# Peptides against a protein of PDB entry 6NYY, part 2

Target 1, 212 residues: chain A of PDB entry 6NYY
Amino acid sequence: KHFEQAIERVIGGLEKKTQVLQPEEKKTVAYHEAGHAVAGWYLEHADPLLKVSIIPRGKGLGYAQYLPKEQYLYTKEQLLDRMCMTLGGRVSEEIFFGRITTGAQDDLRKVTQSAYAQIVQFGMNEKVGQISFDLPRQGDMVLEKPYSEATARLIDDEVRILINDAYKRTVALLTEKKADVEKVALLLLEKEVLDKNDMVELLGPRPFAEKS
Target 2, 212 residues: chain A of PDB entry 6NYY as posed
Amino acid sequence: KHFEQAIERVIGGLEKKTQVLQPEEKKTVAYHQAGHAVAGWYLEHADPLLKVSIIPRGKGLGYAQYLPKEQYLYTKEQLLDRMCMTLGGRVSEEIFFGRITTGAQDDLRKVTQSAYAQIVQFGMNEKVGQISFDLPRQGDMVLEKPYSEATARLIDDEVRILINDAYKRTVALLTEKKADVEKVALLLLEKEVLDKNDMVELLGPRPFAEKS

## One batch from the design tools (peptide; made by RFdiffusion4, then SolubleMPNN)

Design b1_p8_2_s1 (from b1_p8_2, 6 letters changed)
Fold by OpenDDE base, seed 3:
Structure b1_p8_2_s1 (fold): chain B 212 residues (1-212), chain A 8 residues (1-8)
Amino acid sequence: as target 1 above (212 residues)
Amino acid sequence: ATSTTAPP
């Protein structure tokens, strides 16, 4: 109890008891967070879900919390499943409402940063090759890129391909699991907060063994 | 790790 509340305050900030979302916006948040939760549940290399909430806080309208793996090395497959989990909210909105909202802004920022890092820092793209360049930090003078305009266009194209592949993978997964996303969203609208045990009751045990 | 629905 006290430890969970402390983690919630660090992740979400203080509950904004004064931000009453309209029922339709609260429904959108519930399906968005259910998309993240279900994607993380069925992706092998995603971090295990701990908690999902639609209670508005200083940093968001809802959130999903995961147990991070203590690892320093990431595979291309692990980074892809993390991208898919991060796209789960946007994909859920598309599948259930046929429209997208601004709610995915932070998720899309994270996905964009990950895709660029995979291609230009980790050398994980065959067309761009075994390269590693520092990405400009916020506030650094945009130094001249150490590669041609043709290479810059190739990087931008391969970033779009990688993000689109992650998006399509997430659409396929959440379409297959559409009934599970709806179960989670409906229970979120009732309880506002779900834990791992609620997810096990709804979906069954996570199909991947926890590394104990 | 966290995912969030961003406020407008």
Scores: peptide ipSAE 0.229, ipTM 0.854, DockQ to the pose 0.836
Fold by OpenDDE base, seed 2:
Structure b1_p8_2_s1 (fold): chain B 212 residues (1-212), chain A 8 residues (1-8)
Amino acid sequence: as target 1 above (212 residues)
Amino acid sequence: ATSTTAPP
């Protein structure tokens, strides 16, 4: 209890007890976080879900917390499933509301950064090839790109393709699991916080063995 | 890893 609350404070910041969301916004947050949670549950290479919350904390209106794997090397497949999990909130909003909100801004930033890193740092794109360039640091003026304008266009195109593929994969998954997303969202609206055990009770055991 | 619903 006290230790979990301390971890929650470190990850989410202080609980904003004064931030009252309107019921419709709270519903949007619940379905958004349910999308993340369910995507993470049914993606093989996603990190195991620890906790999902729709209690506003720090800079977030809700959050899904995952147990990070003690790994320093990531496969392309792992990075894709992490992108899909990160898109789960946006995709859930689209599926359930037919509209998107600003709630996914940080998720889209993470997905964008991951896609660029995969293509230009990790050499994970076949068309761009086995190249690695330093991404400009946030705020550094890129004086010269270490690649041609043709390569720049190719990178931009392949980033869009990668993100769109991750998005489509997430749409397919959460459409298949639509009833599970709704169950999680409804239970979030009741309990505001769910743990792994609540998810097991609701959805059954995660279909992928947790790598110890 | 954490995903968050961000306020505007």
Scores: peptide ipSAE 0.234, ipTM 0.854, DockQ to the pose 0.843
Fold by OpenDDE base, seed 4:
Structure b1_p8_2_s1 (fold): chain B 212 residues (1-212), chain A 8 residues (1-8)
Amino acid sequence: as target 1 above (212 residues)
Amino acid sequence: ATSTTAPP
């Protein structure tokens, strides 16, 4: 309890008891977070889900909390599954509502940053090649890009391809697991907070061994 | 890591 609350404060910030969501918005948040939760559950290289909540906090209207692995080296496959997990909310909204909301803004930012980093920092794209450029940080003077406009276009195209591939993978996964997303979302609307045990009761044990 | 539904 106290430890979980401390983690929640670090991750989500202070609970915003004053944020009254409309019932339809709360439903959207529930399905959004259920999408993250279920994607993380069924993606091998996703971090293990610890908690999912639709209680508004300083950092969001809802959240899915994962146990971060103390990992310093990431594979392409790991980064892809993390992107898919991060897209899970947006994809869930699309699957269940046929519409998307602004709720995924931070998720899309993270996915975008990850995709660019994979392509221009980690050399993980075959077309762009084994290159590593520093991404301009917020506030750095736009130094002349160390590559041509043709390379810039290629990077932008390959970023879109990578994100779209992650999106499609997430759509396929959450479509297959649509009933599981529904179960999680409905239970979130009832309980507002689910833990790993609730997820095991709903979905069965996570199909991937948690590397303890 | 956490995923969050961002407020507008």
Scores: peptide ipSAE 0.245, ipTM 0.858, DockQ to the pose 0.857
Fold by OpenDDE base, seed 5:
Structure b1_p8_2_s1 (fold): chain B 212 residues (1-212), chain A 8 residues (1-8)
Amino acid sequence: as target 1 above (212 residues)
Amino acid sequence: ATSTTAPP
C-alpha cells in the first residue's frame, strides 16, 4: 500500500480529485486506457499490467501502470511490443470513435523516440545498417548530422515504416480484441480504477506466463 | 512503465 502509493505519486502525481472531465472526454479516456491495457495484456513482451485508471493524476487524464521487469537488454521484438502497447490508446480511439484526440501526444512522443533510437542508436534496421549515433538532445546545437541527406531521408523513411508497422500491428490486435477493449472501457467507466484481478475476471488469465 | 492520456 504505502509503496504502491509512493510509486503512483512518482508516476502519476497527485490525484486531481477536483478535475471533472466532460462525460465524452471521460469516455474517450476510458477507451484510450482500455486500449493500452488490452494491448499490454495480449502482447507477449509487454510488461504485466498492475493498474489502469481514468482518475486524473498529475498531468495525465488516465493511466495504465505496468510492473517493469529488471531488464537491461531489449530485443527488437520487445521494443516493437512496447511500441504497440504505447500506441494502444490512439488505436482504441480510432477503432471506437473514428476520430483521434490530442490525448496520445505523450504516447506518440515515446513511440517516435523509440523508433529513432532503434534505427540510429541500436542498429536494428537492415537498410540503415549497424550504425549508432547519438540522438540530438534537447538544447544540443547539432550543427551537422554525421550522415548525408540521403541517409537522413532513409532514416526518416525507415522510422515511418517502423511506426506504421507497429500501428498496423496494434490495429490488428485491438480489432481482434475489440470486445475485450469494450469490456475494460465500460468497467473503467463504472469503477474508474481496475487492477490485475479485474482484468483476469474480464479477460481471463494473461496468455503469457509472467517470467518470474 | 506507464501509458497516459495527456492533455495538450
Scores: peptide ipSAE 0.239, ipTM 0.858, DockQ to the pose 0.853

Design b1_p8_2_s2 (from b1_p8_2, 6 letters changed)
Fold by OpenDDE base, seed 4:
Structure b1_p8_2_s2 (fold): chain B 212 residues (1-212), chain A 8 residues (1-8)
Amino acid sequence: as target 1 above (212 residues)
Amino acid sequence: ATSRISPP
C-alpha cells in the first residue's frame, strides 16, 4: 500500500481532493481511462496495466498506470501498440459518446512525437527511408531542415498515415472489446480505482504472458 | 508509463 501510493504520487502527482468534476465529466474520464486500460490489456506489445484511476492527481483527471518494461530497444510493432494504447482514451470517447474532448491532448502529443520519431529518427518508414534527423527541440534555432520541402511534406503525410493507422487499429480493438470497456468504465465509476486483479476478475486473465 | 486525461 505505501509503496504503491508513493509510486502513484511520483507518476500521477498529488491527489487533487479539491478538484470536483461534474458527473458527466467524471463519466468521460471513466470511459477515457477504460479505453486506455482495455487497449493495454489486449495489445500484445503494450505494457501491462497496473492500475487505473479516475481520481484526479496532479495535472491529470484520471490515469492508467502500466508496468514499464525495462527495454531500451523497441520494434515498430511495439511502438504501434504503444500508440494504440495511448489513443485508447480518445477512441473510447468517440465510441461511447460520439464526441471527443480536449482530455486527449497529452495523449495526442505523445502519439505525434512517437510517430515523428519513428519516421524521422528511427528510419522506420519505407517511403521516407533509412534516415535519422534530429527533431527540432523547443528553443532551438530553427536550423534549416536537412531535407527538402518535398521530404517535409512526405514526412507529414506519413506521420498522419501512421497515426491514422494506429487510430483505426484502436477503433477496431475497442469496438471488438466495447463490452469490456463498458465494464471497466462502470466499475471505475463505482470504485474510482482498479488494479490488475480487478481487471482479471472483470475481463479474465490478460491474454499475453507478462515477461518477468 | 502512464496514460492520462488532462485538462487543457
Scores: peptide ipSAE 0.346, ipTM 0.897, DockQ to the pose 0.845; fails the geometry check
Fold by OpenDDE base, seed 3:
Structure b1_p8_2_s2 (fold): chain B 212 residues (1-212), chain A 8 residues (1-8)
Amino acid sequence: as target 1 above (212 residues)
Amino acid sequence: ATSRISPP
């Protein structure tokens, strides 16, 4: 208990008991986090879910926590499934409410950064090719790009295509699993916090063998 | 790794 609470404080910040969410916002948070949880459950290369919560902490209104695999090398397929899991909250909002909120800003930043890294650092795009450039770091002077404006436009187009493909894949998955997203969201509204065991009870065992 | 919903 004390160790888990310490980890939660480090990851999420102090529990803000004083932030009373309106019922409609709490419902939006529950379905958003359920989208992340269910996407991570049914994507082979996503990290396994450890905990999901709709209790506000620090700057977050809710969170899903995953147990990352100790990996040094990532495949294109692994990076795609991680992008889909990260888009799960936004996609859930679209499917259930027909509207999107500002709540996905951090998720979209992570997806954008991953897409650019795949194309310009890891050489994972066929049209751009086997190239690797350093991305500008925060605080670096805007150095002249080592490529033409035509190449810059190509990179921007291929980033958009990659993100849209991940988004469409996530929409297809969460539409197929819509009833499971609703079950998780409703249980979150009741319990506020779910763990891996709650997910197994609700959805059955994760369809991918845990690599021991 | 964490995902979260956050205010602007």
Scores: peptide ipSAE 0.325, ipTM 0.892, DockQ to the pose 0.826
Fold by OpenDDE base, seed 5:
Structure b1_p8_2_s2 (fold): chain B 212 residues (1-212), chain A 8 residues (1-8)
Amino acid sequence: as target 1 above (212 residues)
Amino acid sequence: ATSRISPP
């Protein structure tokens, strides 16, 4: 309990017990987090879900927590599944509400950063090729890009393709698992916090063996 | 890893 609370505090910040969301916003949060949770459940290379919560903490209105793997090397497939999991909230909002909210801003930032890193740092795009450039850090003078404007356009195009592919994959997955997303969302609205056991009871065992 | 929904 104390250790979990300490981890939750580090990850999520302090519970904002006083932040009462409107029912519509609370519903949006529940479906958003359910999207993350279900995407992570059914993506092979996603980290196992530990906890999902719609209790506001720090700056977050809700969160899904995953067991981090002690992993130093990531494959392209792992990065894609991680992108899909990160897009799960936005996709869930689209599927269930036919509208999107600002709630996915941090997720989209992470996805964008991952996509650019894959293409320009990790050399994971065939069209751009085996290149690795340091992305300008926040506050670094925008040094001249070591590539042409044509290459810049190519990078931009391939980033969009990668993100769109991840988005489409997530749409396909969560559309297939729409009933599961709804089950998770409804149970979140009831319990506010779900753990792995709740997910197993609700969805069945995760279809991928946990690499212990 | 955590996913979060955050206000703007």
Scores: peptide ipSAE 0.321, ipTM 0.890, DockQ to the pose 0.844; fails the geometry check
Fold by OpenDDE base, seed 1:
Structure b1_p8_2_s2 (fold): chain B 212 residues (1-212), chain A 8 residues (1-8)
Amino acid sequence: as target 1 above (212 residues)
Amino acid sequence: ATSRISPP
């Protein structure tokens, strides 16, 4: 209990017990987090779900926590599945509500950063090639790009393609698993917090062996 | 790793 609470505080911040979401917003949060949870459940290279919560904490209205693998090397396939998992909330909102919210801003930032990193840092795009440049950090003086404007346009195009492919993959997955997303969302609205065991009871065992 | 929904 105390250890879990400590981890929750580090990851999510302090519980905002006084933050009352409107029922419709709470529903949006539940389906958003259910999207993350279900995407992570059915993506082979996603980190296993540890906990999902719709209790507001720190800067978040809800969160899904995953047990990170202690790995230092990531494959392109792993990065794609991580992108899909990160898009799961936005995709769930689209599928269930036919509208999207600002809630996915941090997710989209992460996806954008990952896509750019794959293309310009990890050399994972065939069109751009085996290149590695430092991305400008927030607050860094925009140093002159070490590549041409034509290369910049190519990078931007390939980033859009990569994100769109991840998005489409996530839409396909969560559409296939729509009933599971609904089950998770409804149970979240009831319990506010789900753990891995709740997910196993609801969805069955995760179809991928957890590499211990 | 965490995914979150956050206010703007």
Scores: peptide ipSAE 0.329, ipTM 0.894, DockQ to the pose 0.829

Design b1_p8_2_s3 (from b1_p8_2, 4 letters changed)
Fold by OpenDDE base, seed 2:
Structure b1_p8_2_s3 (fold): chain B 212 residues (1-212), chain A 8 residues (1-8)
Amino acid sequence: as target 1 above (212 residues)
Amino acid sequence: MTLRTAPP
């Protein structure tokens, strides 16, 4: 209890006991977090799910927590599956509600940053090529880009393509697993917090072995 | 990694 609360405090921040979500917003959060959880469950290169919660903590109305692997090198496939996991909430909202919310803002920021990093820093795009430029950090005055405006347009186009491909992949996955997303969302609405064991009971064993 | 539903 105390140790779990300490971890939750470090990761999620202080529990905002005072933020009572309306039932419809809580339902949106449950399906959003279920989308993250299920996407991560069925993506080969996704990190293992540790916990999913719809209890507001810190700046989140809900969260899906994954146990990161101690790794310093990421493959293109790992980064794609991570993007799909990150889009899982937005995609779940689209599939179940036919509408999207502002709840995915932090997710879209992460996806956008990852896509630009893959193309501009890691050289993972064939059209842009094996280039690596430092992206301006938040607050850095970009005086001059180390590439032409034509290259800038190409980068922007390929970023959109990469994100859209990840989005489509996530739509396909969560459409296939729609019943599982619903099971997780409904159980979240009941229990507010699920762990890995709850997910195993609900969905069966994760189909991908945890590479220890 | 932590993914979240974030208010604006």
Scores: peptide ipSAE 0.466, ipTM 0.930, DockQ to the pose 0.837
Fold by OpenDDE base, seed 4:
Structure b1_p8_2_s3 (fold): chain B 212 residues (1-212), chain A 8 residues (1-8)
Amino acid sequence: as target 1 above (212 residues)
Amino acid sequence: MTLRTAPP
């Protein structure tokens, strides 16, 4: 409890007691966060879920918190599952509401950054090849790209492919687990906060061993 | 890691 609350304060920020969401927005947040939670639950290389909440904190209307892994090396498979987990909110909104919201903006930013990093920094794309270029940081003079416009187009295309593949994988997963997403979302609407034990009660034990 | 629903 105290440790989780401390992590929650550090990661989530202060509870915004003043932001009352409309019931429909709160429902959207519940399904969004349920999508993150369930995606992370059933993805092998995803981090273990600690907590999911629809109580607004800091800059979030809701959140899913995962146990950080003390790892410095990531496989392509781990990065893909992380992308899928990150897309879980957007995908849940699409599956349940047939519409998307601005709520996934931070998620899409993370996914986009990860996809570009995989392709242009980590050499994880076969078409682009074993290359590593520094991504322009905000405020860096736009140095001339160390590659041709053809390579730039290829990078852009492969980024879209990678994100779309992660998206499709997430759609497949959350469609298969649709009932589980709904269970989590409905319980979130009731309790506002779920922990790992609530998730185990709803979904059963996570099918992947927690690498401690 | 923390994932979130972000306001605009």
Scores: peptide ipSAE 0.469, ipTM 0.931, DockQ to the pose 0.854
Fold by OpenDDE base, seed 5:
Structure b1_p8_2_s3 (fold): chain B 212 residues (1-212), chain A 8 residues (1-8)
Amino acid sequence: as target 1 above (212 residues)
Amino acid sequence: MTLRTAPP
């Protein structure tokens, strides 16, 4: 209890008790967070879901919390599943509303950063090859790129391909699991907060064994 | 305001 509340305060900030969101925005948040939760539920390499909430905290309107793994090394497959989970909110909005909102901007930033890191820092793209360059940090003087403009274009193209592949994978998954996303979203609108047990009751047991 | 995932 106290430890979880402390983690929630660090991650989310203080609960804003003021229902500032219009019903339609609250609905969008519920489906967005349901998309994250369900994507993570059905992705093998996603972390176990701890909690999903549509109670605004700090700057967030909702959140999905996952149990952090003590993991120092990530595979390409793990990074892809993390990208898909991160795209789950945006994809859910598209599937259910036929429109997208600005709510996914932080998710898209994370996905973009991950994709670039995979290609130019981790050497995980076959076309770009086994290279590792430091990504310019926010505020660093734009040092000359240690590669040609042709390589820059290739990187940009492969980043786009990787993100699009993750997006398509997430669309396929959440389309298949559309009814599950709906169940989670509707229950979120009722309870505002769901835990792992609520998810098991709605969806059944997670199909992947929790790696202890 | 942003919707948040808690991925590390």
Scores: peptide ipSAE 0.352, ipTM 0.851, DockQ to the pose 0.178
Fold by OpenDDE base, seed 3:
Structure b1_p8_2_s3 (fold): chain B 212 residues (1-212), chain A 8 residues (1-8)
Amino acid sequence: as target 1 above (212 residues)
Amino acid sequence: MTLRTAPP
């Protein structure tokens, strides 16, 4: 009990008991987090889900928590599935509400950073090629780019293509699994917190063996 | 990793 509460405080921050969401916003959060949870469940290279919650904590209205693997090398396929999982909340909002909210801001930042890193740091794009440049850190003076404006335009175009491909893949997945997203969202509205066991009871075993 | 619904 005390140990679990300490871990929850370290991982999730303090419960904002004072932040009562209106029912419609609580519903939006439930479907957003269900989108993350279900996308991660059905993507082979996604990290295992530990917990999903619609109880506001720290700077989040809800969250999906995953156990990171101790991994030093990432494939292009793994990075794509991580992008799709990260887009799951935005895609769920679009599928169920026909509208998008500001709720995906942190997700879109992560996706954008990952896409640029894949193209300009990891050399994972065929058109841009086998290049590796340091991305400007937040707060670094914008030093001159070590490449031409033509290359800058190509990078920007290929980043958009990569993000759009990840988005379309996530739309296809969550459309196929729409009933599962609904089940998770409804159960979140009842219980506010789900663990891995709740997900197994609701959806069945994850179709990918957890590499321990 | 933790994904979240962010307030504005």
Scores: peptide ipSAE 0.465, ipTM 0.930, DockQ to the pose 0.824

Design b1_p8_2_s4 (from b1_p8_2, 5 letters changed)
Fold by OpenDDE base, seed 5:
Structure b1_p8_2_s4 (fold): chain B 212 residues (1-212), chain A 8 residues (1-8)
Amino acid sequence: as target 1 above (212 residues)
Amino acid sequence: ASAFIAPP
């Protein structure tokens, strides 16, 4: 409890008890967070969900808390499932509202960073090949790219393909699990916070054994 | 337990 609350404060900030979202925005947040939660539930390589909340904290309108595994090595498949889980909010908004919001900005940033890292740092793209270079950091002089404009275009294309593939995978998953996303979203609107037990009651046990 | 405002 105290440790979890400390982590929640560090990551989410203080609960903004005073920020009353409009009902429509709160509904959007509930479905967004339900998308993350359900994607994480049904993706093998996603971290186990601990908690999902639509109580605003810091700059976030909602959050999902996971139990990360202590791992130093990530497979391409693990990174893909993490991307899909990260896209779950945006995809849920699209499926349920037929419109997208600015709420996914941080998610899209993370997905974009992951996709570029996979291609240009981890050598995980066959077309780009076994290359690794540092991504420009904010404030670094844009050093000349160690590759041609043709390679730059190839990287940009393959990043887009990777993100689109993750997006399509997430759309397929959350479309299949649409009723589950709705159950989670509706219960979030009622309880504002769900834990793993609430998810088990709604969805059944997570289909992937917790590799303890 | 990492609380993520968004999945990591």
Scores: peptide ipSAE 0.085, ipTM 0.752, DockQ to the pose 0.273
Fold by OpenDDE base, seed 1:
Structure b1_p8_2_s4 (fold): chain B 212 residues (1-212), chain A 8 residues (1-8)
Amino acid sequence: as target 1 above (212 residues)
Amino acid sequence: ASAFIAPP
């Protein structure tokens, strides 16, 4: 309890019990978080879901928490599944509402950062090749890029391809698992907080063994 | 963790 609450405060900030979302917004948050939860459940290389909540915290209207593996090395496949999980909220909004919201801004930032890092820091793209450049940090003066404008265009194209592939993979998954996303979303609207046990009751055991 | 963030 106290440890979980400490993690929750670090991730989401303080619980805003006084922040009443409109029912439609609360529904949007529930389906968004359900998208993350279900994507993480059915993606082999995603981190296992620990908790999902639609109780507003800090700047977040909801959140999904995962048990991070103590991993220092990530494969391309692991990074892809993490991208898909991160896109799960946006994809759920598209599938269920036919509209998208600003709620996915942080997710899109993370996906964008991951895609660029894979291509220009980790050398994980065959067209760009085995290169590693530092990405400008937010607030850093963008110094002259150590590569040509043609390489910049290639990077941007390959980033778009990678994100689109992750997005399509997530759409396919959450479309297949649409009923599961709805079950999770409806239970979130009832309980506001779900744990791993609630997910097991709804979806069955996660199909991937927890690598101990 | 994924966070549904309200617009500023």
Scores: peptide ipSAE 0.217, ipTM 0.840, DockQ to the pose 0.648
Fold by OpenDDE base, seed 2:
Structure b1_p8_2_s4 (fold): chain B 212 residues (1-212), chain A 8 residues (1-8)
Amino acid sequence: as target 1 above (212 residues)
Amino acid sequence: ASAFIAPP
């Protein structure tokens, strides 16, 4: 309990008990977080879900918490499934409401950063090739890009392709699992917080063995 | 802006 609360404070910030969402916004948060949770549940290379919450904390209105694997090396497949999991909230909003909100801004930032890192830092794109450039940090003098404008356009195109492929994969998954997203969202609206055991009771065992 | 925090 105390340890979990400490982790929750580090990830989400302080619980904002005074932040009252309108019922429709609370519903949007529940389906958004259910999208993350279900995507993470059914993606092989996603981290196992620990907790999902629609209790506002810090700047977040909800969050999903995963047990990161103690790993220093990530595969392309792992990074893709992590991107899909991160897109799960936005995709759930699209599937259930036919509209998108500003709620996915941080998710899209993470996905964008991951996509650029895969292409220009990790050499994971065949068209761009086995290259590695430091991404300019916010506030670094934009030194001349170590590549041509043609390479810049290629990078931008391949980033968009990678993100769109991850998005389409997530749409396909959460469309297939639409009833499971609904179950999780409805239970979130009732309990506000779900753990791994709640997910097992609701969805059955996660189909991928936890690497012990 | 309502930020939904995805997992890190």
Scores: peptide ipSAE 0.157, ipTM 0.770, DockQ to the pose 0.201
Fold by OpenDDE base, seed 3:
Structure b1_p8_2_s4 (fold): chain B 212 residues (1-212), chain A 8 residues (1-8)
Amino acid sequence: as target 1 above (212 residues)
Amino acid sequence: ASAFIAPP
């Protein structure tokens, strides 16, 4: 309890008990967070869900918490499933509301950063090849790119393809699991906070063996 | 900015 509250404060900040969301916004948050939760549940290489909440904290309106695996090496498949889980909120909004909101801004930032890192740092794209360049850090002078404008365009195109492939994979998954996303969203609107046990009761056991 | 906090 005290340790979980400390982690919640680090991730989400202080509970903004005074921020009353409009019922329609609270519904949007519930379906967004349900999208993350369900995507993470059914993706093999995603981190297991610990907690999901629609209680506003700090700058966030909702959040999902995961148990990260202690690992130093990531496969291309693991990075793709993490991208899909991160897109789960945006995809849920599209499937249920036929409209998208600004709520996915941080998710899209993370997905964009991951896609660029896969292509230009980890050499995981066949067209760009076995290359590794340092991405400019925030505050570094934009040094001249060590490659041509043609290579820059190729990188940008392959980043877009990778993100679109992750998006399509997430749309396919959450469309198949649409009833499960609805169940999680409705239960979030009732309880405001769900844990792993609530998810097991609602959806059944996660279909991937937890490495204990 | 209404950020939904996605997984890390």
Scores: peptide ipSAE 0.153, ipTM 0.769, DockQ to the pose 0.204

